# Ledger of designs, part 270: peptides against a protein of PDB entry 6FRK

Target 1, 411 residues: chain A of PDB entry 6FRK
Amino acid sequence: NEEVLNAMLKEVCTALLEADVNIKLVKQLRENVKSAIDLEEMASGLNKRKMIQHAVFKELVKLVDPGVKAWTPTKGKQNVIMFVGLQGSGKTTTCSKLAYYYQRKGWKTCLICADTFRAGAFDQLKQNATKARIPFYGSYTEMDPVIIASEGVEKFKNENFEIIIVDTSGRHKQEDSLFEEMLQVANAIQPDNIVYVMDASIGQACEAQAKAFKDKVDVASVIVTKLDGHAKGGGALSAVAATKSPIIFIGTGEHIDDFEPFKTQPFISKLLGMGDIEGLIDKVNELKLDDNEALIEKLKHGQFTLRDMYEQFQNIMKMGPFSQILGMIPGFGTDFMSKGNEQESMARLKKLMTIMDSMNDQELDSTDGAKVFSKQPGRIQRVARGSGVSTRDVQELLTQYTKFAQMVKKM

## One batch from the design tools (peptide; made by RFdiffusion4, then SolubleMPNN)

Design b2_p26_6_s4 (from b2_p26_6, 17 letters changed)
Fold by OpenDDE base, seed 4:
Order: sequence, then structure tokens, then C-alpha cells
Structure b2_p26_6_s4 (fold): chain B 411 residues (1-411), chain A 26 residues (1-26)
Amino acid sequence: as target 1 above (411 residues)
Amino acid sequence: ELEELLKKLKELNELYLKFMKILDET
């Protein structure tokens, strides 16, 4: 029995290490699981695999719980949220995602760019904020991040903003000068919450990075990014252990909506490859797949319009990386779709939708959209001009539509 | 309900994979 337990624990420990869980945490988990499993109960014919999985699940849930309640903003107050993290962690994108999340919940939100180190940081923040209709502040001329942060926070406090998000400089390496700048900004603006943004794809480096930030700055919350990628999320456990701070949100893609509140149970279930049935149900209910039954019925009858194609592309775009949805299904690994082609495919879908936004209702609702354009070639030129693309790009879209309509008729 | 949901998701996945294949061939 002990040999079987040790063999199964070795397999689980290997899988956790391959999921980027820190080797110290894996060792501690192994000892805690061994202490929690009664070998006599394991002898009585209970499914040994289920017992070990349940014990591992309970210990992973404890590792994600820092024993500290997550900070939450107070309605009707001015809440200053400072973001810290390395360059490439997704920090700037995550600031916009968090601001958009609170704005959709009816909070008066704004963004401040206090990154003076990176050329084009303010332009990037301005582009993201403008697309999301979020008020923003920054400077093209001021080089002191303390001045920019202080002026921006004061401005938005005077305008009665409830959520004031401050993005700071990120560097490629842990440098003392970066930590001194972060401390000066934190001392000047007196943030209610300091959020550490971590890239899950850095693997075993998560512990050392998270510790270096916590040792210098009073990190109170963690956001983990790039959980859509190759990262299985084991680095998130290292961040919680090092910062002693809760994960509050996760980034699940490149879209502004690819951002969700952290849920412990679904996250650990996904980390163990058990799937996320609850998150799957929530995601499917958000997609209103019952409205897709009418579309699937139209598809079964071989009726497929450009509008039907647009609605399908909207559904695919709302689903996010299909690899994530598949990763919510028990037994479907995150590797089932080649990850590299998915971002390019999403960019292609978005380009096609932008072309279709320049089409009229007669073109979109025609049962033979390609024939409408072939009969009146001037429509192709109008759509091309309206969407800022070539006539060739519109012809390629119509060729794709024709292939889709033929495929749907064969389904 | 879960089996029906999984069936709907499988159908959507098959549709998505076919869509991506068409997008990659053009």
C-alpha cells in the first residue's frame, strides 16, 4: 500500500512540476498529502486514485488561500489601485481590463499612465483606454512618474472617480532603481491596494520574481496573466506563497473581456486536469447557446447568410480562445488546439467582422450574399472603402463565405 | 443538462475547427 501511494504521489508530483508548481511547494504538498491519507482507509478498497486526487485538491486549495481577505473597493469612495510588475507581464493591458471590468459594473473608473521609462507606454494606454471609453491621464513631457501619478490621482479625486488605476514602469529585470521608483510613487499617492501582475508563462521563475516584489513593495493583491497560453497556472501558487496575497483576477487572453474574478475551486480543478464544469456552465450560459439553436437549425436547413457568419464570428470571439473552453471540459487538455494559430485566427476573424460592419442589411441578410456582390461589383468597392481594406480583401471574405455556406449545407 | 451542454460544445468545436480550417486554406 505505501509503495502504491508513493508511486501515485510521484506521478502527481511530476504533473505538478510540469504545471510550473514550485519544487518546494510540491515537496510540502507531498508530505501534507501523506499525512492526510489514512493507509488503512486506502486498504479497504476505496478508489486509491480518487482519494489521492481529493487530498491533493484540498492541499492545493490551501496553497491558493493566503489566509488574508482580498481587498475590495468601497462604493462611493475614491479607491486608488497601483499596479506593479515586470515589462511583458501584461500589466498595462491588465490595468485596462480591470478598469473595464469595474466600468461594466457601474463604477466611475479611470486610468493613469505613470510609465515614463518605456517609449510609447502612454500611447498604448491611451489606445486601450479610448477603445474601452475609459478616462485616462498621462504626460508626453513629464519624466518623473511621481509627479504624473500625483497629478493624475489628484485630478481624478477632484472629479469624484471611484476607481483610480495607476500603471507604473516595468523593466525586463529586477533592478533596485525600479523598486525605488515604485516606493516613491506608492508613498506619493498612498494607494488603497497594490496589485502585482505576474505572467504565468515564466514558470519556475514566478517564486523569485514575486518574492523580489513583496520584499520591496507592500503587495496586497495578485493578478495572473497569460493563462490562455502554455502556462498551466502552477506559478500562481508560487506568487501566493511568496506575496502572502490573494489572487483577485486572472487574464485569459488578449481581448479586454478576457478577464475574470479568480475562483479557487475552478482554478485548482483546471490545474489538475479535472476541468471546470461550473465555469463551463457559466460561460455557456453567457454565450446564450439557446439563441444558437435557432442558428444551428438554420444551418441544418442550409440557410447561411453573411449575418449568420457574423453572429458565428461574434460567438467565437466571445468564447475567446477555444482552447480555454476545451480546457474547461474534463479530459480535454489545453494542448488540443495548436496555440500559435489561434491568435492569428482571432485577428483574421476580427478583420473579417470589420469588413462586414461596412455591409448593409440587404447584403448581410441575403441567402446568397456572394451573388449580391457579383451582380453589383460597386458594392465590393463601397465595402472596401468603408472598412479601409482592399477590394481583394472583400473578395477573399466572399470566397470564405461561399466555402462556409457550402460546408454548412453539408452538415 | 451537462451531457446536453457537452454535446452543444462538441458541435460548436467541430464548427469552429471547420471554420479555422477554411480560414487557414484561404
Scores: peptide ipSAE 0.022, ipTM 0.533, DockQ to the pose 0.161
Fold by OpenDDE base, seed 2:
Structure b2_p26_6_s4 (fold): chain B 411 residues (1-411), chain A 26 residues (1-26)
Amino acid sequence: as target 1 above (411 residues)
Amino acid sequence: ELEELLKKLKELNELYLKFMKILDET
């Protein structure tokens, strides 16, 4: 029994090290797992693998939980969020992602560029902010980040912004001048939250980097970036251990919406290669797949209406990026769908749904929707006017519907 | 339950991919 335990723990420890989990944390985990496993329960014929996996999972959950409640913004207040991190960590991109996340939730959000060190930092922030329609502040002439940050925070406080995100200068090295600048900015703007942005791809360097920031600046939150790449996310555990601060969000790609709230269970499950079964179950339950049994039965009978198509598009949109769902399935890699094509596809679906929102129940519930429109061309004109599209766009939708209905009849 | 769920998800994915293919071809 002890030999089997030691062999399995060696395999898990190797996998965790290959996932960029810090060597000290892996050693501690191994000891904690050994102490938590009752060897007598393993003798009783319980699935030794499941028991060890559960013990490992439980100890990893503890390692990612700093025991500190994550800061959350207060609605109707001005919440100042200062970003800190090395150059190339994805800090500036993450500022835009966080701003966009809160904006989509109905928060009045803005961005401040207090990076005076990097040439073109303000242009990059401005480009990202403009693309996302997020208000921004910065200077092309002011070289003091304290002045820019203070003026920007004051401006946006006076304009009753709820989320005020301040991007600061990064450096390639741990330079004392950078930490002094960050402290001066923090003292001037009095942030409600200081977010350390860490690149997961730096692997074993995550601990030393995170510690250097925490030793100089009162980091209260961590965001981990580049978790869509080869980085398995083990560096996140090192960041939590070093900063004693919770991971609040993760960056999961290059797009502005490749950003999600951190969830402990899914993250650890993914780190272990188990997938996100809980998040999969939750997401599937949210889809009300049982309501799809009636649809699947209709589909089996070769009945497919415009309403049935609309409901399928709603389900697809509720699923969100299908790559995220596939990434929850054990053994499906994150690379199965290019995220860029999903956004365009979702925009196309939303356009089609907007056209269908101008259709009446008789049109939506007809088993031959295309024929209803072909018999009465005035319906096409009505729907086109109601949805603000051309009659051609409505005809294209009906052509697509006909192709879908034919495909469904062949299934 | 999980196997049935995974099967349903796979079927939905296949349907989605077929739908997206039709949308991209039009």
Scores: peptide ipSAE 0.023, ipTM 0.550, DockQ to the pose 0.150
Fold by OpenDDE base, seed 3:
Structure b2_p26_6_s4 (fold): chain B 411 residues (1-411), chain A 26 residues (1-26)
Amino acid sequence: as target 1 above (411 residues)
Amino acid sequence: ELEELLKKLKELNELYLKFMKILDET
């Protein structure tokens, strides 16, 4: 019995190490699992594999729980949220994602760019914020991040914003000057929450990085990014252990909607390769796929309109990266959609949808939309003018539609 | 219910992948 337990624990420990779980945490987990498993209960014919999996799952759940309640914003108050993290961690993108999340929940949300170190940081934030219709503040002339952060926080407090997100400078390395700047900003704005943003793809470096931030600034929350890549998120356990702070959100892709509240059970299930059936069911229910039966039936009859294409693009956009949904299904590898073109494909879809928004019901509901436009070329010019695109872009859309309709007829 | 849902999702995925492939070819 002990030999079988040791062999199975070795396999689990190997899989956890391959998932970027810190070697110290894996050792501790192995000892805790051994202590939690009664060898006599294993002798009674219980499924040894299920028992070990349950014990491992239970110990991983404890590793992601710091025993500290996550900070939550108070409705009708001014909540200042300061972001800290290295350059390339996805910090700036995550600020926009969090702002958009709260805006969609009906919070009066704004963004402040206090990154004076990176050239174009403010332009990037402004672009993201404008696209999401989020109010923003920053400076092209002020070089002191403390001044920018203070002025921006004061401005948005006076305008009765409820969620005030402050993005700070990142560095390529842990530098004392960065931590001093972060501390000065934190002291000036007195944030209600300090969020450490960590890239899951840094693997075994997560512990040391997270500790370095926690030792310098009062990190109260963690956000883990890049969980759409090869990173299984084992570094998140290291971040919780080092910061003693809860993971509040995860970034699951490059789109502004690729952001979700952290759920312990689904995360550990995914980390173990068990899939996230619950999150799959939730996402599928959010999609209202019941409306898709009528569409699948139309598709089976070889009827495909520009409206049907638009509705499919809306479904794709609502689903977010379908790679995430597939990654929730047991046995569908994360690699199935891992070609990093999801943002570009989503931008293309949005452009196509914007062109279709300038079409009329007769054009959208025609069983041969391309023929409607070919018979009356003036429609192409109208749609092009209405959507602010070239007549060529409209012709390309109609060509794509024709390819889709032909593909659907072959299914 | 879950098996039917997974089947519907698989069919939608096949459609989505075909759509994304056409979009990537343009």
Scores: peptide ipSAE 0.023, ipTM 0.515, DockQ to the pose 0.131
Fold by OpenDDE base, seed 5:
Structure b2_p26_6_s4 (fold): chain B 411 residues (1-411), chain A 26 residues (1-26)
Amino acid sequence: as target 1 above (411 residues)
Amino acid sequence: ELEELLKKLKELNELYLKFMKILDET
């Protein structure tokens, strides 16, 4: 019995290490699972595998729970949220995602760029904020992040904003000067919440990084980024252990909507390779896949318009990387699509949608959209000018549409 | 419900893969 337990625990420990779970946490989990399993109950003919899986699952749930209630913003108050994290963690993108999340929930939300160290930080934040229609503050001339953060927080408090998100400088290394700057900003603006943003792909480095931030600033929340199917997120356990702070959200891609509230059970299920059936159901319900039945029905009738193509691209973009959806299904490996090809494909889809945004209803709703443009070449020139692309790019889109429409007619 | 959902997801995947293939061939 003990040999069978040790063999099964070895397989689980190997899988957790392959999921970037910290070696110390894996050792502790192994001891906790051994102490929680009654060897007498294992002798009674119960499915030993299910018992061990349940014990492992229960101990992983405890590792994700810091025993501290997550901070939540108060409606009708000014809530200042300061972001901290290394460069490349996805911090700036995550600020925009969180702002957009709260804005969609009906909160009066704004963004402040207090990153004076990185050239183009303010332009990047401004681009993201403008695209999401989120009010923003920053400076092209002020070099002190304390001044920018203080002025921005004061401005948005006076304008009765409810969610005030402050993005700070991220550096490549744990430099004392960075931590002192973060502490000065925190002391000046007195944030209600400090969010540490962590990249899930850094694996075993998560513990040391998360600890270094917690030792210098009062981190109260964690956001884990790049959970796009390649990173199993084992580093998230290390961040919780080091910060003693809850994971509040996860970033699941590059799109502004690739952001969700953290759920413990689905996350642990995915970490163990059991899939995320609940998250799949939730995501499918959010996609309103019943609207796709009307499309499938149109496709079966061989009707495919440029609008139908646009709606499909919009649905694909809302679904996010298909690898993530497949990675929620038990037994589908995450390796089905390379990360690089998905991002390039999404950028291509977005370019095509931007061209179609310059089309009129007559062009979009035509059953032979390519023929409408071929008969009146002036339409191609209008759409090209409206979308800021070449006439060739519009012709390529129409060629792609024709290939799609031919494929649909063969289905 | 899950089988029906998985069927819908497979159909969407096949459509997506066909779409991506056309995008990559152009």
Scores: peptide ipSAE 0.024, ipTM 0.520, DockQ to the pose 0.161

Design b2_p26_7_s1 (from b2_p26_7, 16 letters changed)
Fold by OpenDDE base, seed 4:
Structure b2_p26_7_s1 (fold): chain B 411 residues (1-411), chain A 26 residues (1-26)
Amino acid sequence: as target 1 above (411 residues)
Amino acid sequence: SIDELVKQFEHILKALEKLKKLEEEK
C-alpha cells in the first residue's frame, strides 16, 4: 500500500513539476498528502486513485489560498488599482482587460498610462482603451510617471470614477530603478490595491520574480497571464506563496474578453489535467455529437460551409444554455455569458439561422459561400427578402462565415 | 455583436480541438 501510494505520488509530483509548480511546493505538497492519507483506509479497497486525487486537490487548494481575503472594489467609491510587473508579462493588456471587465459590470472605469519608459506605451493603451470605449489618461511629454499617475488619479477622482487603473513601467529585468519608480508612484497615488501581473510561461522563475516585487511594493493581488492551452499555470502557486496574495483574475489569451475571475477549483482541476474535460466529454457525448466526426473531418480538411455553420448553431441551441458548456470549459468564466446575454445570444443565433433558412443548397453547401454571394449580389437581395432582414444583415452573416472559414483553414 | 459570436465560435473550436487532443492522448 505504501509503495502504491509512493508511486502515485511520484506521478502526481512529476505532473506538477511539468505544470511549472515550484519544486519546494511540490515537496511540501507530497509530505502534506502523505500525512493526510490514512493508509488503513487505503487498505479497505476504496478507490485509492480517487483518494489520492482528492488529497492532492485539497492540498493544492490550500497552496492557492494565501489565507488573506482578496481585495474587492467598493461600489460608489473611488478605487485606485496600481499594476506592477515585468515587461512582457501582459501587464498593459491586462490593465485593459480588467478595465473592460469592470466596465461591463457597470463600473465607471478608467485607465492611466504611467509608463514613460517604453516608447509607444501610451499609444498602445490609448488604442486598446479607445476600442473598448474606456476613458484614458496619459502624456506624450511628461516623463515623470509620478506626475502622470497623480494628475490622472486626481482627474478621474474629480470626475467620480469608481475604478481607476494605473499602468506602470515594466522592465525586461528586475532593476532597482524600476522598484524605486514603482514605490514613488505607489506613495503618490496611495492605491487601494497593487496588482502584480505574472506571465504563467516563465515557470520556475515565478517565485523569485514575485518575491522581488513583494519585497519592494505592497503587492495585494496577483493576476496570471498567458494561461493559454500550453501554460498549465503552476507558477501561479509560486506567486501566491511568494506574495502571500490571492490570484484575483487570469488571462487566457490575447483578446480583451480572454479574462476571467480566478476560481480555485477549475484552476486546480486544469493544473492536474483533471479538468472538467471528463464533464465536457460526458456533455459532448450526451449531445450525441455522432455527426461531429463528419464535421471534425471537414474541419481537418479546412472545409467549412454555411450548412456546417448552421448545423453548429443547431447543436449550440440543442446544448441548452451555452453558459453551462462555457462554465465547464476551463478559462471560460460563468460571467462570459451572463444569463441576459445568453438569451440575446440565442436570439442572435436564431436570427442567423433564419437568414440561412432562406439560402439555397448551392449557397449552403459551397466551400466558398461568401464568393458565391459576391459573384452574384442578387442572391443577397433574395435571401434578405426571404428572411425579412436587410441586405446588410446578410452581408454581416457572410462576413462572419468568412471569418470562421478563415479560422478553419488555419486549423 | 457579430464579433462576440465570432469569438464564441472560436472558443468552441478551440475547446473541440483540445478535446480531440485529449482523446488522442488516451
Scores: peptide ipSAE 0.020, ipTM 0.360, DockQ to the pose 0.164
Fold by OpenDDE base, seed 5:
Structure b2_p26_7_s1 (fold): chain B 411 residues (1-411), chain A 26 residues (1-26)
Amino acid sequence: as target 1 above (411 residues)
Amino acid sequence: SIDELVKQFEHILKALEKLKKLEEEK
């Protein structure tokens, strides 16, 4: 029995190391799992594999729980949130994602660029903020990040902003001068929360980096980025252990919407390759798939229109990248979509929807949209002109619709 | 390819149907 347990724990430890979990945490987890498993209960004929998986899951849940309540902004107050992290961590992009998240929740949100070190930092923040319609502050002439941060925070406090996000300089290396600058900015603006942004793809380096930031600044929250890539997110465990701070959000792609509140259980389930069934259910429920009862009923009757396809493309775009959804389904590995294929796939979906936006209700609501277009070829030319595409692009869409409608008729 | 999007969409639909059945069984 002990040999079988040790063999199974070795496989789990290997999988956790391949998921970028720190070797010290994996060793500690192995000891904790061994102490939590009653060998007598394993003798009773219970599924030993299921017991070990449950014990591993429970210990991983404890590793992502720092035992500290996450900071939350207060309504009707000015909440100053300072971002810290290395260059290339996705910090600036994450500032915009967090600002957009709060804005969509009905918070009066703004952004401050206090990154004077990186050329074009303010232009990048301004571009992201303008695209999301988020108010922003920064300077092209002021070189002191303390002055920019102080002036920006004062301005937005006077304008009664509720969420004031300050992006700071990220450097390529942990330098003492960077930490001194971060401390000077923190002392000047007195942030209510300091957020450390970490790239999940740095693997085993996550612990040392997170610790170096926590030792210099009062990090109270962690955001983990690039969880859409090959990184399974095991570095997140190292960040929590080093900072003793909760993960509050995760970045799951390059789009402004590729940002979600951190959920412990779904994350651990995904880390173990069990899939995120609960996060998939939550995303499904957030989509108000009660309206999909009508779709499921139509599908059961073998009815599928161009409008039904359009609504499904809207739902897919609301869910985010297909790889994230597929990576939540048990047995669909992360290998199905490389990052380049997701943006291209989303651009293709948007192009298809733009073609469909040029269709009329008779075309969209037809149970055989392809026959409507085949009977009157002038419709293809109208739609092509209206959407700025070729007649071939419209024919390709109709060919794909026909394939879908034939599959639905066979269901 | 659009055919890959189609296959991915079918997989998502089948997964959603399975999830709905699991919720109806609770």
Scores: peptide ipSAE 0.018, ipTM 0.327, DockQ to the pose 0.142; fails the geometry check
Fold by OpenDDE base, seed 3:
Structure b2_p26_7_s1 (fold): chain B 411 residues (1-411), chain A 26 residues (1-26)
Amino acid sequence: as target 1 above (411 residues)
Amino acid sequence: SIDELVKQFEHILKALEKLKKLEEEK
């Protein structure tokens, strides 16, 4: 029994190391799992594999929980959130994602660009903020981040903003000068929360970087980015251990909607390669996909209309980038959609939906929509004119629909 | 490609079917 336990623990430890979990944490987890498993209970015919997996899961949950309650903004108050983290961590993008998240929840949100070191930082923030209709502040002439942060915070406090997000510089040539600048900004604006943004793709370097930030500034929250990539997120455990701060959100792609509240159970399930079934369930339930039962029933009967396709494209768009949905499905690797294809795929879906918006109910609700258009070619020309596309684009959509409808008939 | 969109849709359908089974087991 002990040999079997040691062999299985070796496999789990290897998988955790391959998931970028720090070697010290993996050793500690191995000892904790070994102490938590009763060898006598394993003798009683319990599925030894499930028991070890459950013990590993329980210890990983403890590693993600720092025992500190996450900071939450107070409604009707001015909440100043300062972002810190290295250049390339996705910090600036994450500021925009967090602002957009709170804006969608009905908070009065704004963004401040206090990154004076990176040329074009303010233009990038301005572009992102403008696209999301988020108010922003920054300067093209002021080079002191303390002045910009202070003026921006004061401005938005006076305008009764509830969520005031301050983006800082991510990298100076000298690390010490960056940390001094962050301290000066923090002292000037007195943030209610300091968020460390970490790139999950840096692997084993996560602990050392997270510790360096925590040793200089009072990091109270962690956001982990780039969990859509090859990184399984094991570095997030190292960041929690080093900062003693909870993960509050995760970034799961490049789109502004590729941002979700951190959930411990789904994250650990994904880390172990079990898939994020719970997060997929929650995301599907958040979409109020009550209409999906009727769709699943139609699909079981081999019925599929252009309207059913439209509704599914809406569901994909509401769920966010399709890569995230696929990455949540057990047994589908994160590699199924390359990052560059997501925005293009969403733009394609939106174009297809715009074509379908020019169709009538007879065309949308036909169980053989392609045949309706083939019998009356004038319908293709009407839809093409109504949607501002070529007749070829409409024919391509009908070809896609026909492929889907044939697939549904084979299920 | 259209074939990628078809494969994507197949995966969504399989995911939704798994979700329905998991909700029926709760």
Scores: peptide ipSAE 0.017, ipTM 0.321, DockQ to the pose 0.244
Fold by OpenDDE base, seed 1:
Structure b2_p26_7_s1 (fold): chain B 411 residues (1-411), chain A 26 residues (1-26)
Amino acid sequence: as target 1 above (411 residues)
Amino acid sequence: SIDELVKQFEHILKALEKLKKLEEEK
C-alpha cells in the first residue's frame, strides 16, 4: 500500500512540477498528503486514485489560502490602490482591467500613471483608459513619480473618486532604485492596498520574485496574469506562499474583460486538469444564455437558422477566448487552441458576423437560408457589397451554415 | 480553415448540451 501511494504521489508531484508549482511547495505537499492519508482507509477498497486526488486537492487549497482576508474597497470612501510589479508582468493592463471591473459595478473609478521610466507608459494607460471611458491622470513632462502620484491622488480625492488606481514604474530586474521609488510613492500617497502583479508564465521564478517584492514593500494583494497561456497557474501558489497575501483577481487574456475574481476551488480544479464545470456553468449563467434554451429546443427539433448561428457566435465572443471555454470542459486542455489560432478564430468569427450583419430578417430567420440565397443569387451580391467581402466569402459562409444545419438535423 | 471553426463550434454545442443535461440531473 505504501509503495502504491508513493508511486501515485510521484506522478502527482511530476504533474504539479509540470504545472510550474514550486519544488519546495511540491515537497511540502507530498509530506502533508502522506500524513493526511490514512493507510487503513486505503485498504478498504476505496478508489485509491480518487482518495489521493482529494487529499492533494485539499492540500493545494490550503497552500493558496494565506489565512488573511482579502482587502475590499469601502463604498462611499476614497480607496487608493497602488500597483507594483516587474515590467512585462501585465501591470498597466491589469490596472485598466481592475478599473473597468469596478466601473462596471458602479464605482467612481480613475487611473493614475506614475510610470515615468517606460517610454509610452502614459500613452498606453491613456489609450486603455479612453477605450474603457475611465478618467485618467499622468504627465508627459514630470519625471518624479512621487509628484505625479501625489497630484493625481489629490485631484481625484477632491473630485470624490471611490477607486483611485496608481500604476508605478516596472523595471526588467529587481533593482534597489525601483524599490526605493515604490516606497517613496507608497509613503506619499498612503495606499489602502498594495497589489503585486505577477506573470504566471515565469514558472519557478515566481517565488523569488514575489519574495523580493514582499521584502521591500508591504504587498497586501496579488493579481496573477497570463493564465490564458501555457502557464498552468502553479506560480500563483508560489506568490501566495512568498507574499502571505491573497490572490484577489486573475488575468485570463488580453481583452479588458479577461479579468475575474480569484476563486480557489475552480482554480485548483483547473490546475489538476479536472476542468471547471462550475465556473463554466457560472459563466454560461452570467451570460444570461437563457436564450440557449430556445436554441437547444430548436436544435432538438432539427431547426437551425443563420440568426441562430449569429447568436451562437455572439455567445462565443461574450464567453471570451474559445480556448478558455474549452479549458473549462473536462478533457479539453488549454493546449487545444494555441493563442495564434484563437485570435485567428475570433477574427474569422467577427468576419462571419459582419457578413451576417448585411443579411435581412428573411435571410437570417429562414430555416433553409441556403435555399433563399440559391433561389435569388442577387442576395449574395447585396450581402457581399454590404459587408465589404467577396461573393465567394458569402458562399463559403452559406456552405458552412448548410453543413451545420444538416448536422443539427441529424442530432 | 472554417472547417476547423465548424468543428470547434460543434464541440462547444456538444459541451453545452452536456452541461445542460448535468444541470437538469441536479
Scores: peptide ipSAE 0.019, ipTM 0.344, DockQ to the pose 0.164

